# Ledger of designs, part 11: peptides against a protein of PDB entry 6IDX

Target 1, 380 residues: chain A of PDB entry 6IDX
Amino acid sequence: KELAKLSADVTFATEFINMDGIIVLTRLVESGTKLLSHYSEMLAFTLTAFLELMDHGIVSWDMVSITFIKQIAGYVSQPMVDVSILQRSLAILESMVLNSQSLYQKIAEEITVGQLISHLQVSNQEIQTYAIALINALFLKAPEDKRQDMANAFAQKHLRSIILNHVIRGNRPIKTEMAHQLYVLQVLTFNLLEERMMTKMDPNDQAQRDIIFELRRIAFDAESDPSNAPGSGTEKRKAMYTKDYKMLGFTNHINPAMDFTQTPPGMLALDNMLYLAKVHQDTYIRIVLENSSREDKHECPFGRSAIELTKMLCEILQVGELPNEGRNDYHPMFFTHDRAFEELFGICIQLLNKTWKEMRATAEDFNKVMQVVREQITRA

## One batch from the design tools (peptide; made by RFdiffusion4, then SolubleMPNN)

Design b1_p8_6_s3 (from b1_p8_6, 4 letters changed)
Fold by OpenDDE base, seed 5:
Structure b1_p8_6_s3 (fold): chain B 380 residues (1-380), chain A 8 residues (1-8)
Amino acid sequence: as target 1 above (380 residues)
Amino acid sequence: MPQPPKVD
């Protein structure tokens, strides 16, 4: 207890470290000796002293043994551990993950996100905060392949649901520290979109071109009996498709694939358009047909609008940026949906189409409409 | 039409 209090002092910490004091503390943890009636209290203070000593940055985290890591991971994975031991163990694991890539690899083998989700189902908001902090640390330090796996995993849907129900909708006010960890998790989750945001369309890729063709099909062929496609020659088909791509509001109505070669937003814009067309088909068809039937120069170009809106949403959500210290602004809506970005896009494209009509905008007003829409999204 | 989530 006294050691844990004194370990916060840098002068004491330096002298204690110089006397191999950290090695003594690590050995106490590694021994696992449950023989003392007050073992839990002693261990809680040992872990506190260890954390406070390491937080001075005098000693490298890489000094920590695999046996120590396994003991700390064991305190997180075992049921009915003392709250103080659990909190300190989560904090130690977070610090190890943040400070060493070699320790990250070892910890990622010993602990799963699924085990950490169990600590979110408790009434203690401090435990919940430390558990999310460790999840965030693991997510931040994960290689890209593992980040994608963490994103696509059933674990992430479950994590969002648990956070929503036990943290956000909990009977307790969210503290600043928890709000920060929710913000960090949100930023790290949206950073998974960076690959698609930076992926250029290949105009020669037939599979990517078939997606653009599917957007056309959904918009214009939904009422046409597939039997009555007249065998009009290849040139009449190309001319028809060029008209359809113009009505879809692509900038390059001859080759819409060229509109997706700019990064950002690259292929992410096409993903959003396809999601809207498949999941919210009635909304998609309505937006396209309402604008394609206009001869008054007040048509909202859907294709161009979808691309620029996707880019704008990436900028607003800071896609590809690291989470900032001291920010606590998280959006509960992003924990309600598996495809929260695409759902946000689907809301915002309707807002854009409404704002375009209300402004009686033309193609010359495009940038002004986008500015108004940006202000509307950022104030909501 | 899913109602827009109420901004509390």
Scores: peptide ipSAE 0.000, ipTM 0.401, DockQ to the pose 0.023
Fold by OpenDDE base, seed 3:
Structure b1_p8_6_s3 (fold): chain B 380 residues (1-380), chain A 8 residues (1-8)
Amino acid sequence: as target 1 above (380 residues)
Amino acid sequence: MPQPPKVD
């Protein structure tokens, strides 16, 4: 107990480390000697002293043994552990993962995100915070292949559901530390969109072109039996599609695929448009038809707006950026929807369409509308 | 890092 208090002092820490004191603490953990009366209290103070000593940055985290890692991971994986041991063990694992890629690899072999989810199902917000912090650390330090495995739709859905029900909808106010970890998890999850955001459309890929054709079909042919496509000549079809792509508000009416060759937002904009068209079909059709029937130059170009809005949302959500330590702003909607980014896009495209009408905007006002919409989104 | 709760 006294050692744990004194370990927060840098002068004491320096002298204690110089006396190999940290090696004594690690050996106490490694020995696993449950035979002492008050072992749990002694272990909790040992882990506190160890963490406080390591927080001075005097000793490299790489000094820890695999036996030490296994003991700490064992305290996190056990169904019945003292709260104080669990909190400190989670914090030690977080620190190890953040400070060493070698320790990350060893820890990722001993624990899973699924095991850490159990520590979110508790009333203790500090345990919940440390568990999310460790999940975030593992996600941040994971190689791309392992980030994809951690990001599997089922594990993420379960994690979001648990966070929603046990943290966000919990009977306790969210503390700043928890809000920061929720923000970090949001940023790290939206960073999975970076690949799609940086993927250029291939204008020669027929499958990608068929998605653009499906957007046209949903907007204009929703009541037309596909059997009644009139056998009109190839040129009349091309001219018809060029008109339809103009009505959809693409910049390149002849080849809309060219609008998705710019990165960001690349293919991610097309994914959002297709999601809106399939999941929120009535909203999509309404937005397209309300603007396609206008002859007054006040038409909101849906295709262009969807692309620039997707880019704007990526910038607002910091897609491809590291989490900022000073930020704690997260969207609760992220935890309510499996496709939270596409749902946010669906809300924001309606806001954009409304703002365009209210401003009586023309194509020349496009950037002004986008600026107003950015301010509206960032204040919401 | 959430500061470890000070064990009073």
Scores: peptide ipSAE 0.000, ipTM 0.307, DockQ to the pose 0.119; fails the geometry check
Fold by OpenDDE base, seed 4:
Structure b1_p8_6_s3 (fold): chain B 380 residues (1-380), chain A 8 residues (1-8)
Amino acid sequence: as target 1 above (380 residues)
Amino acid sequence: MPQPPKVD
């Protein structure tokens, strides 16, 4: 107890470290002494002293043994652990993950996000906060391949559901620290979109062109069996498709692929358009047909609007940016859906289409409509 | 880097 309190002082910490004091503390934990397991308070103070000493940055985190890591991970994985031990163990693991890629690798072998989710099902918001903080640290330090796997895993769906039900919908007000960790998790989740946001469409890639063609098909050919397209000459078909791509509101209605060569938002805009067309088909068809049938020059260009809206959403959600330490603005809606970004896009494109109509906008008003829509999204 | 929440 006294050691834990004194370890916060840099002068004491320096002298204690010079006396190999950290090595003594680590060995006490490593020994797994049945004595420390019987004296939860003594272990909690040992872990506190260790954390406070390491937070001075005098000693590298890489000094810790694999045995120490296993003991700390063991305290997190045990179903009946003292709250104070659990909190300190989560904090130590977080600090290890954040400070050393070598320690991240070792910790990622000893603990899973699934095990950490169990600590979110408790009534203690501090434990919940430390558990999310460690999840965020693991997610931040994961290699890109593993981050995608973590995001696509059943664990992330379960994590979102548990956060929604046990944290956000909990009977307790969310503290600032928890709100920050939820914001961090949100930013890290949306940063997985960065690759697609920065991917240029290849106008020569047939598979990517087939997506644009599928958007046209869903909008205009929903009842036409693809088998019965009569052998009308290639030129008449190209001219027909050019008209359809104009009605879809592409800027380059001759070659819509060119609209996706600019990054951001690159291919991510096409992904959102395809998601809307496949998952919310009636909404997609309605938006397209309402604008394609207008003769009054008040048509909302869907393709252009979808691209610029995707870019705007990436800017609002800070896609490709590191989480800001001063931010705590998380959106509960991002914990309700597996495809939360695409669902947000689907809501916002309807808002845009509505706002366009209400403003009686023309193509010249496009930037004004986008500004109004930005203000509407950021106030919601 | 998000600082670990200070355990008071």
Scores: peptide ipSAE 0.000, ipTM 0.280, DockQ to the pose 0.155; fails the geometry check
Fold by OpenDDE base, seed 2:
Formats: C-alpha cells, sequence, structure tokens
Structure b1_p8_6_s3 (fold): chain B 380 residues (1-380), chain A 8 residues (1-8)
C-alpha cells in the first residue's frame, strides 16, 4: 500500500528502480502465489505500484516477460476477479499495447475483443473505460489485415450495440475519459474508409462503370421492364446516356468515371451514391428528378454535390487522421447504425439540396452553398 | 450533427 502511493513520486521511483524494485514486483505477479489471505489486496497494490513506476518512462515496457503478460491477461479473462485487479490489469495491457509492437503481438494472442466486450456489460464506468481503451489500443496497433478482421460487420455490430445499451444509454453521466475513448473508437472506425477514399476509379474498369450505369437505371428506367430495351443503334444510346449523365449532375457528362479519379474522395463517393440509390431509393429518385426537370439554371448537380459532400464529410470526421488527445466529441448516431457514414451522407445530401433551393443557387454559387452546408453540419 | 429527419 505505501509502495503503491510512493511509486507516484519520480524521486522515489528512480531510486526504487535503481534497486531492481520493479523486477521484484514483476516476479511477485509471475509467481501467481495464492497462499496469502490478503493475496487480492497485495496483488492490487503490486499492480498499482508497477503501473505508477512504468508511467515515469524510466524503464522500457520490453523488459516484461511472457509469463507476466499471461498472468495479466489471465486476470482480464477470468469471470470473477477483484475490481481493483481488473482495472489495473486492463490499464497495464493498454500501456503494453501502446508502447511496444512486440508486446501487442503477444497480447493479441492471449486476449480477444469478445472477452473485453464482457467488461462493457457492467455498471462500473471505470472498468468500461479501460475495456474500450484496450480495444482502441488493439485496433490502433493491429496490422492492416487484422484491422479489417476486427472491423468485420459482426464484431462491430455487437460492440456498437453493447456500447449503445450499456454505456451511452446507461443510467450514469458519461465522464470525460469515457467520452474520449468513444471519440477514439469513432475515429478509428471511420479510418477504415481511408482505403476507399484514396482509391481512384479506373475509367476502364467495367464493374465500376456498371455502378454508374446502375445509378442512371435507378433514376430514369425504374418503371421500364429490362426486357423492353429497344435495339436502338449504338450512337443514339451514347447520346442518350450523355444526356442522362448531365441530368445526374456529373461534371464529365461523356465519361462520369473521370469524376471519381480525384482522391479524396475517390471511390467512397460512388459507394455513398450507390447506397443512397439502393437503400433510400425514393429519396435518391426525388433529388435527381427534381433537379433534372429544371431548365432555369437552378438545378443542383447531384453527382458533383455527392462527390464534394463526401470529401467534406471525410474532412469533418478527420478520415485518415490519428485521434487527437483531449478531444471527447463523439456522436451517438454512429453507434445506432451499421452504415453510419452512408446514413449521414443521406441526411446531408438532402440538407444540401434544400439549402441549394433556399439560396436560389446556380452552378457559380456551388462553393458558397458547400460552405453554408459545412457550417450547418458542424453546428448540428 | 443533423438529427435524422423525422419520418413524417
Amino acid sequence: as target 1 above (380 residues)
Amino acid sequence: MPQPPKVD
């Protein structure tokens, strides 16, 4: 107990470390000796002293043995453990993951995100915070292949549902530390969009071109039986499609694929358009047809607007950036939907279309409309 | 953030 208290002092910590004191603490954990009536209390103070000593940055985390890691991981994976031991064990694992890639690899073999989710289903917000912090650390330090696996729709849906029901909708106010960890998880989740945001469309890729053709089909051919496509000559078809791509509001009416060669937002803009067209079809058709029927130069160009809005949303959400220290602005809506970015896009494209009309905008006003929409999104 | 439009 006194050692744990004194370990927070840098002068004491330096002298205690110089006396091999940290090696004594690690060996005490490694021994696993349950023989004492006060073992749990002694272990809790040992883990506290160890963490406080390591937080001074005097000793490298790479000194930690595999036996020590297995003991700490064992305290987190056990269904019944002392609250103080669990809290310190979660914090030690987080620090190990953040400070050493070699320790990350060893910890990722001993602990699963599924085991950590069980610690979110408790009433103790400190345990919940340390559990999310360790999930975030594991997600941040994972190699790209494993980040995508951690990001799979099933694991994320379950994690989001548990966070929503047991943390966000919990009977307790969210503390600053928990709000920060929810922000970090949000940023790390949106960083999975970076690949698509930085993927250029290949104008020669037929599968990608077929998506653009499907956007045209949904907007203009929704009532036409696909069996009755009349054998009109190739030239009349090209001229018709150029008109349709103009009505869709693409910048390049001849080859809309060229509008998706700019990164950001690259292919992510096309993914959002397709999501809107498939999931919110009535909203998509309404926006496209309402603007395509205008001859007054007040048409809102859907294709151009969707691309620039996707880019704007990536900038607002800091897609591809590391989480900032001291930020705690998380959005509960991102825990309510599996496709939260695409749903946000669907809300914001309707806001853009409304704002365009209210401003009586033309193509020359485009950047001014986008600025007003940015201010509306960031204030809401 | 914009609240989801109330479905009328």
Scores: peptide ipSAE 0.010, ipTM 0.457, DockQ to the pose 0.022; fails the geometry check

Design b1_p8_6_s4 (from b1_p8_6, 4 letters changed)
Fold by OpenDDE base, seed 4:
Structure b1_p8_6_s4 (fold): chain B 380 residues (1-380), chain A 8 residues (1-8)
Amino acid sequence: as target 1 above (380 residues)
Amino acid sequence: MPSPPKVD
């Protein structure tokens, strides 16, 4: 207890570390000796002293043994009743993950996001906060391939559901620290869109061109079997598709692929358009056909609008940026749906289409409409 | 140009 309090002082910490004091603390944890009266209290203070000593940055986190890591991970993975041990163990694991890629690898072998989700089902918001903080650390330090797997995993769907039901919809006010961790998780989740946002369309890639063709098919040929895609379109067919791509509101209605060569938003805009067309088909068809049937020059160019809206949403959500300290502006909507970004796009494209009509906009007013829509989205 | 509707 006294050691834990003194360990916050840098002068004491320096001298204690010079006396191999931290090695003594690690060995106490490694021994796992449950036989002592007041073991839990002693362990809680040992972990506190260890964390306070390490927070001075005098000793590398890489000094810890695999046995120590396994003991700390064991306190998080096993049903323990002691809240203080659990909180300190979560904080130690977070610090290890953040400070060492070698420790991240070892911890990722000993603990799963599924085990951490169990700590979100408790009524203690401090435990919930430390559990989300460790999940965020693991997600931040994961290799790109593993981050994608973590985001797509059933565990991440379950995580969002548990956060929604036990944190956001809980009977307790969200504290600033929890709101920050929810913001961090949101930012890290949307940063997975960066690759697609920075991916240029290849106008020569047939598979990417087939997506644009599928957008045309869904809008105009709802009864046409996709298997009958006529490969070598005659000049008359090319001229027909050029009209369809104009009605879809592409800037380059001769070669719509060129509209997706600019990054940001690159292919992410095409992904959003395809999601809308497949998941919200009636909404997509309505937006396209309503604008394609207008003779008054008040048509909203869907393709151009979808691209610029995707870019705007990436800017608003700070896609590709690291989480900022002191921010706590999380959106509960991002915990309600698996495809929250694409659903947000689907809401915002309808808002854009509505705003365009209300403004009686023409193609010359495009940037003004986008500015009004930005203000509407950022106030919602 | 009509004024953008005030979102009240």
Scores: peptide ipSAE 0.009, ipTM 0.571, DockQ to the pose 0.015
Fold by OpenDDE base, seed 1:
Parts: sequence; structure tokens; C-alpha cells
Structure b1_p8_6_s4 (fold): chain B 380 residues (1-380), chain A 8 residues (1-8)
Amino acid sequence: as target 1 above (380 residues)
Amino acid sequence: MPSPPKVD
């Protein structure tokens, strides 16, 4: 107890470390010796002192043994561990993952996200916070391939559901620390979109062009029996498609693929458009047809709007940026749906179209509409 | 980092 209190002082910490004090504490954990009547209390204070000493940054986290890691991981993975031991063990694992890639690899072998999800099903918000913090650390330090696998895993759907039901919809106010960890998890989840945001469309890739053609088909051919496409020559078809791409509001009516060569938002804008067209087809068709039937200068260019909105949403959500330690603003919506970014896009594109109509905007007002929409999204 | 719970 006294050691744990004194370990917060940098002067005491320096002297205690110089006396191999950390090595003594690590050996106490490694021994697993339950022989003392107050073992749990002693262990909780030992872990507290260890964490406080290591937080001074005097000693590298790489000094810890594999036996120590296994003991700490064991306290997180075993049922019916003392709350104080569990809290400190989660914090130690977080710090190990954050400070060493070698320790991350070892810890990722000893613990699963599924085990950490069990610690979210408790009434203790501090345990929930440390469990999310460790999940965030593991997600941050994972190789790109493993991050994508972690995101696609059934564990992430379950994680979002558990967070929603046991944290966000819990009967307790969310503390600042929990709100920060929810923000971090949100940012790390949206950073998975960075690759698509930075992927340029290849205008010569037929598979990518077929997606643009599918957007046209959904908008304009949904009522046309495929049997009634008369054998009008290839030139009439190209001229027809150029008209359709103009009505879709692409900037390049001849080759809409050119509109997706700018990064950001690159291919991510096309992914959002395709999601809207497939999942919210009635909304997509309505937005396109309402603007394509206007002979007035008040048409909202859907294609251009979708691209610039995708870029704006990436900027608002800080896609490709590291989480900021000073922020705690998270959106509960992102825990309600697996495709939360595309659903947000679907809401915001409707807001954009509404705002465009209300402003009686023309193509010259495009940037003004986008600024108003940005202010609306950031205040919501 | 969440402030380590003060073990009162």
C-alpha cells in the first residue's frame, strides 16, 4: 500500500528502480505464490506500484518476462478475479501493447477480444473502460491485415452490441474516460476506410466501370424490361449513357470513372453510392430522378455531391488520423449498425438534397450548400 | 489513458 502510493513520486520511483525494485515486483507476480492471507490485496498493490513505476518512462516495457505477461493475461482471462487486480491487469496489458510491438505480439497470443468482451458485461464502468482501452490498444497496434480481420470478425458485431446495451444504454452516466475510449474505438473503426479513401479509380478497369454502369442501371433501367433494349448501334448506346451520366450528376459525363481518380475520397465515394443504390434503392432512385427531371438550373448533381460529401464525412470523422487524447465526442449511431459510415452517408446525402432545395441552389452555389451541410452535420 | 483507479 505505501509502496503503491510512493511509486507515484518520480524521486521515489527513480531510487526504487535504481535498487532493482521493479525486478522484485515482477518476480512477486511471476511466482504466483498464494501463500499469504492477504495475497489479493498485496497483489493489487504490487500491480499498482508496478504500473505507477513504469508510467515514469524510466524503464522500458520490453524488460518484462513472458512469465509476467502470462500471469497478467491470466488475471484477465480467469473468472472470479478480484476487481482491483483485474483493473490493474487490464491497464498493464494496455500499456504493454501501446509501448512495445514485441509485447503486443505476445499479448495477442494470450488474450482474445472475446475474453475482453466479457468484461464489458459488468456493472463496473471502470472495468468496462479498461477493457475497451485494451481492445483499442490491440486494434491500434495490430498489423493492417489483422485489423481488417478484427473488424470483419463476428466479435466486432458482438462488441458493438455489448457496448450499445451495457455501456451506452446503461443506467449510469458515461464518464469522460469511457467517452474517450468510445471515441477512440470510433476513430480506429473509421480508419479502416483509409485504404478505400486513398484508392484511385482506374478509368480502364472494367470491373470498376461496371459499378458505375450498375448505378446507371438501378437509376434508369429499373422499370425497363431488358427485352426492350432495341439493337440500336453502339454509338447510340454511348450517347445514351453520356446523357444518363449527366443526369446522375457526374462531372465527367463521358467517363464518370475520372471523377473517382481524386483522392480523397477515391473509391470510397463509389462504395457509398453503390451501398445507397443497393440497400436504400428507393431513396437513391428518388434523389437521382428528382434532380434528373429538372430542366431548371436547380438540379443537385448527385455524383458530384456524393463524392464531395464522402470527402467531407472523412474529414469530420478524421479518417486516417490518430485519435486525439483530448476528445470524448462519440456518436452512438456508430454502435448500432455494421455499415455505420454508409448509413451516415445515406442520411447526409438526403440532408444535402433537402438543403439544396431549401436554398434554391444552382451549380454555382455548390460550395455554399456544402458549407451549410457541414455545419448541419457537425451540430447534430 | 484512463486514470488508474485510485485505490483508496
Scores: peptide ipSAE 0.000, ipTM 0.328, DockQ to the pose 0.140
Fold by OpenDDE base, seed 2:
Structure b1_p8_6_s4 (fold): chain B 380 residues (1-380), chain A 8 residues (1-8)
Amino acid sequence: as target 1 above (380 residues)
Amino acid sequence: MPSPPKVD
């Protein structure tokens, strides 16, 4: 108890470390010796003193043994009655993951996100905060392949649902520390879009071109009786498609694939368009047809608008940037939907189309409309 | 949301 209190002082910490005091604390944890009366209280103070000593940055985290890691992981993975041991064990694991890639590898073998989700189903917001912080640390330090797997896993949908129901909709106000961890989780989740944002379309890839053709089909052929089999020659078909791609508002009416060669937003813009067309088909068809029927130069170019809006949303959400320690702004919407980015795009493209009409914009006003839409999104 | 400015 007294040691844990004194370990916060840098002068005491330096002297205690020089006396091999930290090695004595690690050995106490490694021994696992439950034989002492008040072992839980002694262990809680030992873990507190260890964490306070390590926070001075005098000793490398790589000094810890595999036996120490297994003991700390054991306190998190097993049902423990002692809240103080659990809190300190979560904080120690977070610090180990953040400070050493070698410790991350060992911890990722001993602990799963599924075990950490159980610590979110409690009334103690500090335990919830440390559990999310450790999830965030594991997500941040994961190799790219494992990061994608963690994101696509059934665990992420369950994690979002548990956070929504037990943290965000909880009967307690969200503290600053929890708000920061929710922000970090949001940023790390959106950074999974970076690959698609930086992927250029290959204009020669037939599968990618078939997606653009599907956007045309959904917009213009959905009401046409399949009995009008296109029996007319290949040249008349190419000329018809060029007109359709103009009505869709692509910049390159001849080869719309060229509009997706610029990164950002690359293929991510095409993913958003396809999601809108398949999941919100009536909204997609309405936006396209309302603008394709205009001959007054006040048509909102859907294809160009969708690309630039996707880029703008990536900039607003800071896709590909590391979490900032000073930020605590999170959006509850991102915990309510599995495809929250695509749903946000679907809301914002309707806002853009409305704003374009209200401004009586032309193609020359495009950048001015985008500035107004940016201000509307960032103030919402 | 504020009403967008009209473009002339």
Scores: peptide ipSAE 0.007, ipTM 0.583, DockQ to the pose 0.017
Fold by OpenDDE base, seed 5:
Structure b1_p8_6_s4 (fold): chain B 380 residues (1-380), chain A 8 residues (1-8)
Amino acid sequence: as target 1 above (380 residues)
Amino acid sequence: MPSPPKVD
């Protein structure tokens, strides 16, 4: 207890570390000796002293043994651990993951996100905060391949559901520390969109062209009996498609693939458009047809609007940016949907079309409409 | 959703 208190002082910490004191603390943890009636209290203070000593940055985290890591991971994985031991064990693992890539690899072998989710199903908000902090650390330090696997895993859907039900909808006010960890998790999850945001469409890729063709098909062929596709020559068919791509509001009516060569938002805009067209088909068709039937200069170009809105949403959501320590603003909607970005896009594209109509905008007003929509999204 | 500002 006294050691844990004194370990917060840098002068004491320096002298204690110089006396190999930290090695003594690590050995106490490694020994696992439950022999003392006050073992839990002693261990809690040992872990506190260890963390406070390491937080001075005098000793590298790489000094810890695999046995130490396994013991700390064991305290997190055991169902009946003292709250104080659990909190300090989560914090130690977080610090290890954040400070050492070699320790990240070892910890990622010993602990799963699924085990950490169990610590979210408690009434203690401090434990919940430390558990999310460790999840965030693991997610931040994961290599790109594993980060995508963590994102695509059933674990993420479950994690979102558990956070929504036990944290956000919990009977307790969210503290600043928890709000920050929810913000960090949001940023790290939206950063998975960065690859698609930075992926240029290849105008020569047939599979990517077929997606654009599918957007056209969904918008314009849904009411046409497939039997009446007139066998009109290749030129008439190209001219029809150019008209359809104009009605879809692409900037390049001849080759819409060129509109997706700009990064950001690259292919992510096409993904959003395809999601809207498949999941919210009636909304997609309505938006496209409402604008395509206008012979007045007040048509909202859906294709251009979808691209620029996707870019705007990436900027608002800080896609590709590191989380800021001073921020605690998170969107509860992110935890309600598996495809929260695409659902947000589907809401915002309807807002854009409404705002365009209310402003009686023309193609010249496009940037002004986008600025108004940005303000509306940021204030919502 | 706040109403868009009237463009005077």
Scores: peptide ipSAE 0.006, ipTM 0.541, DockQ to the pose 0.017

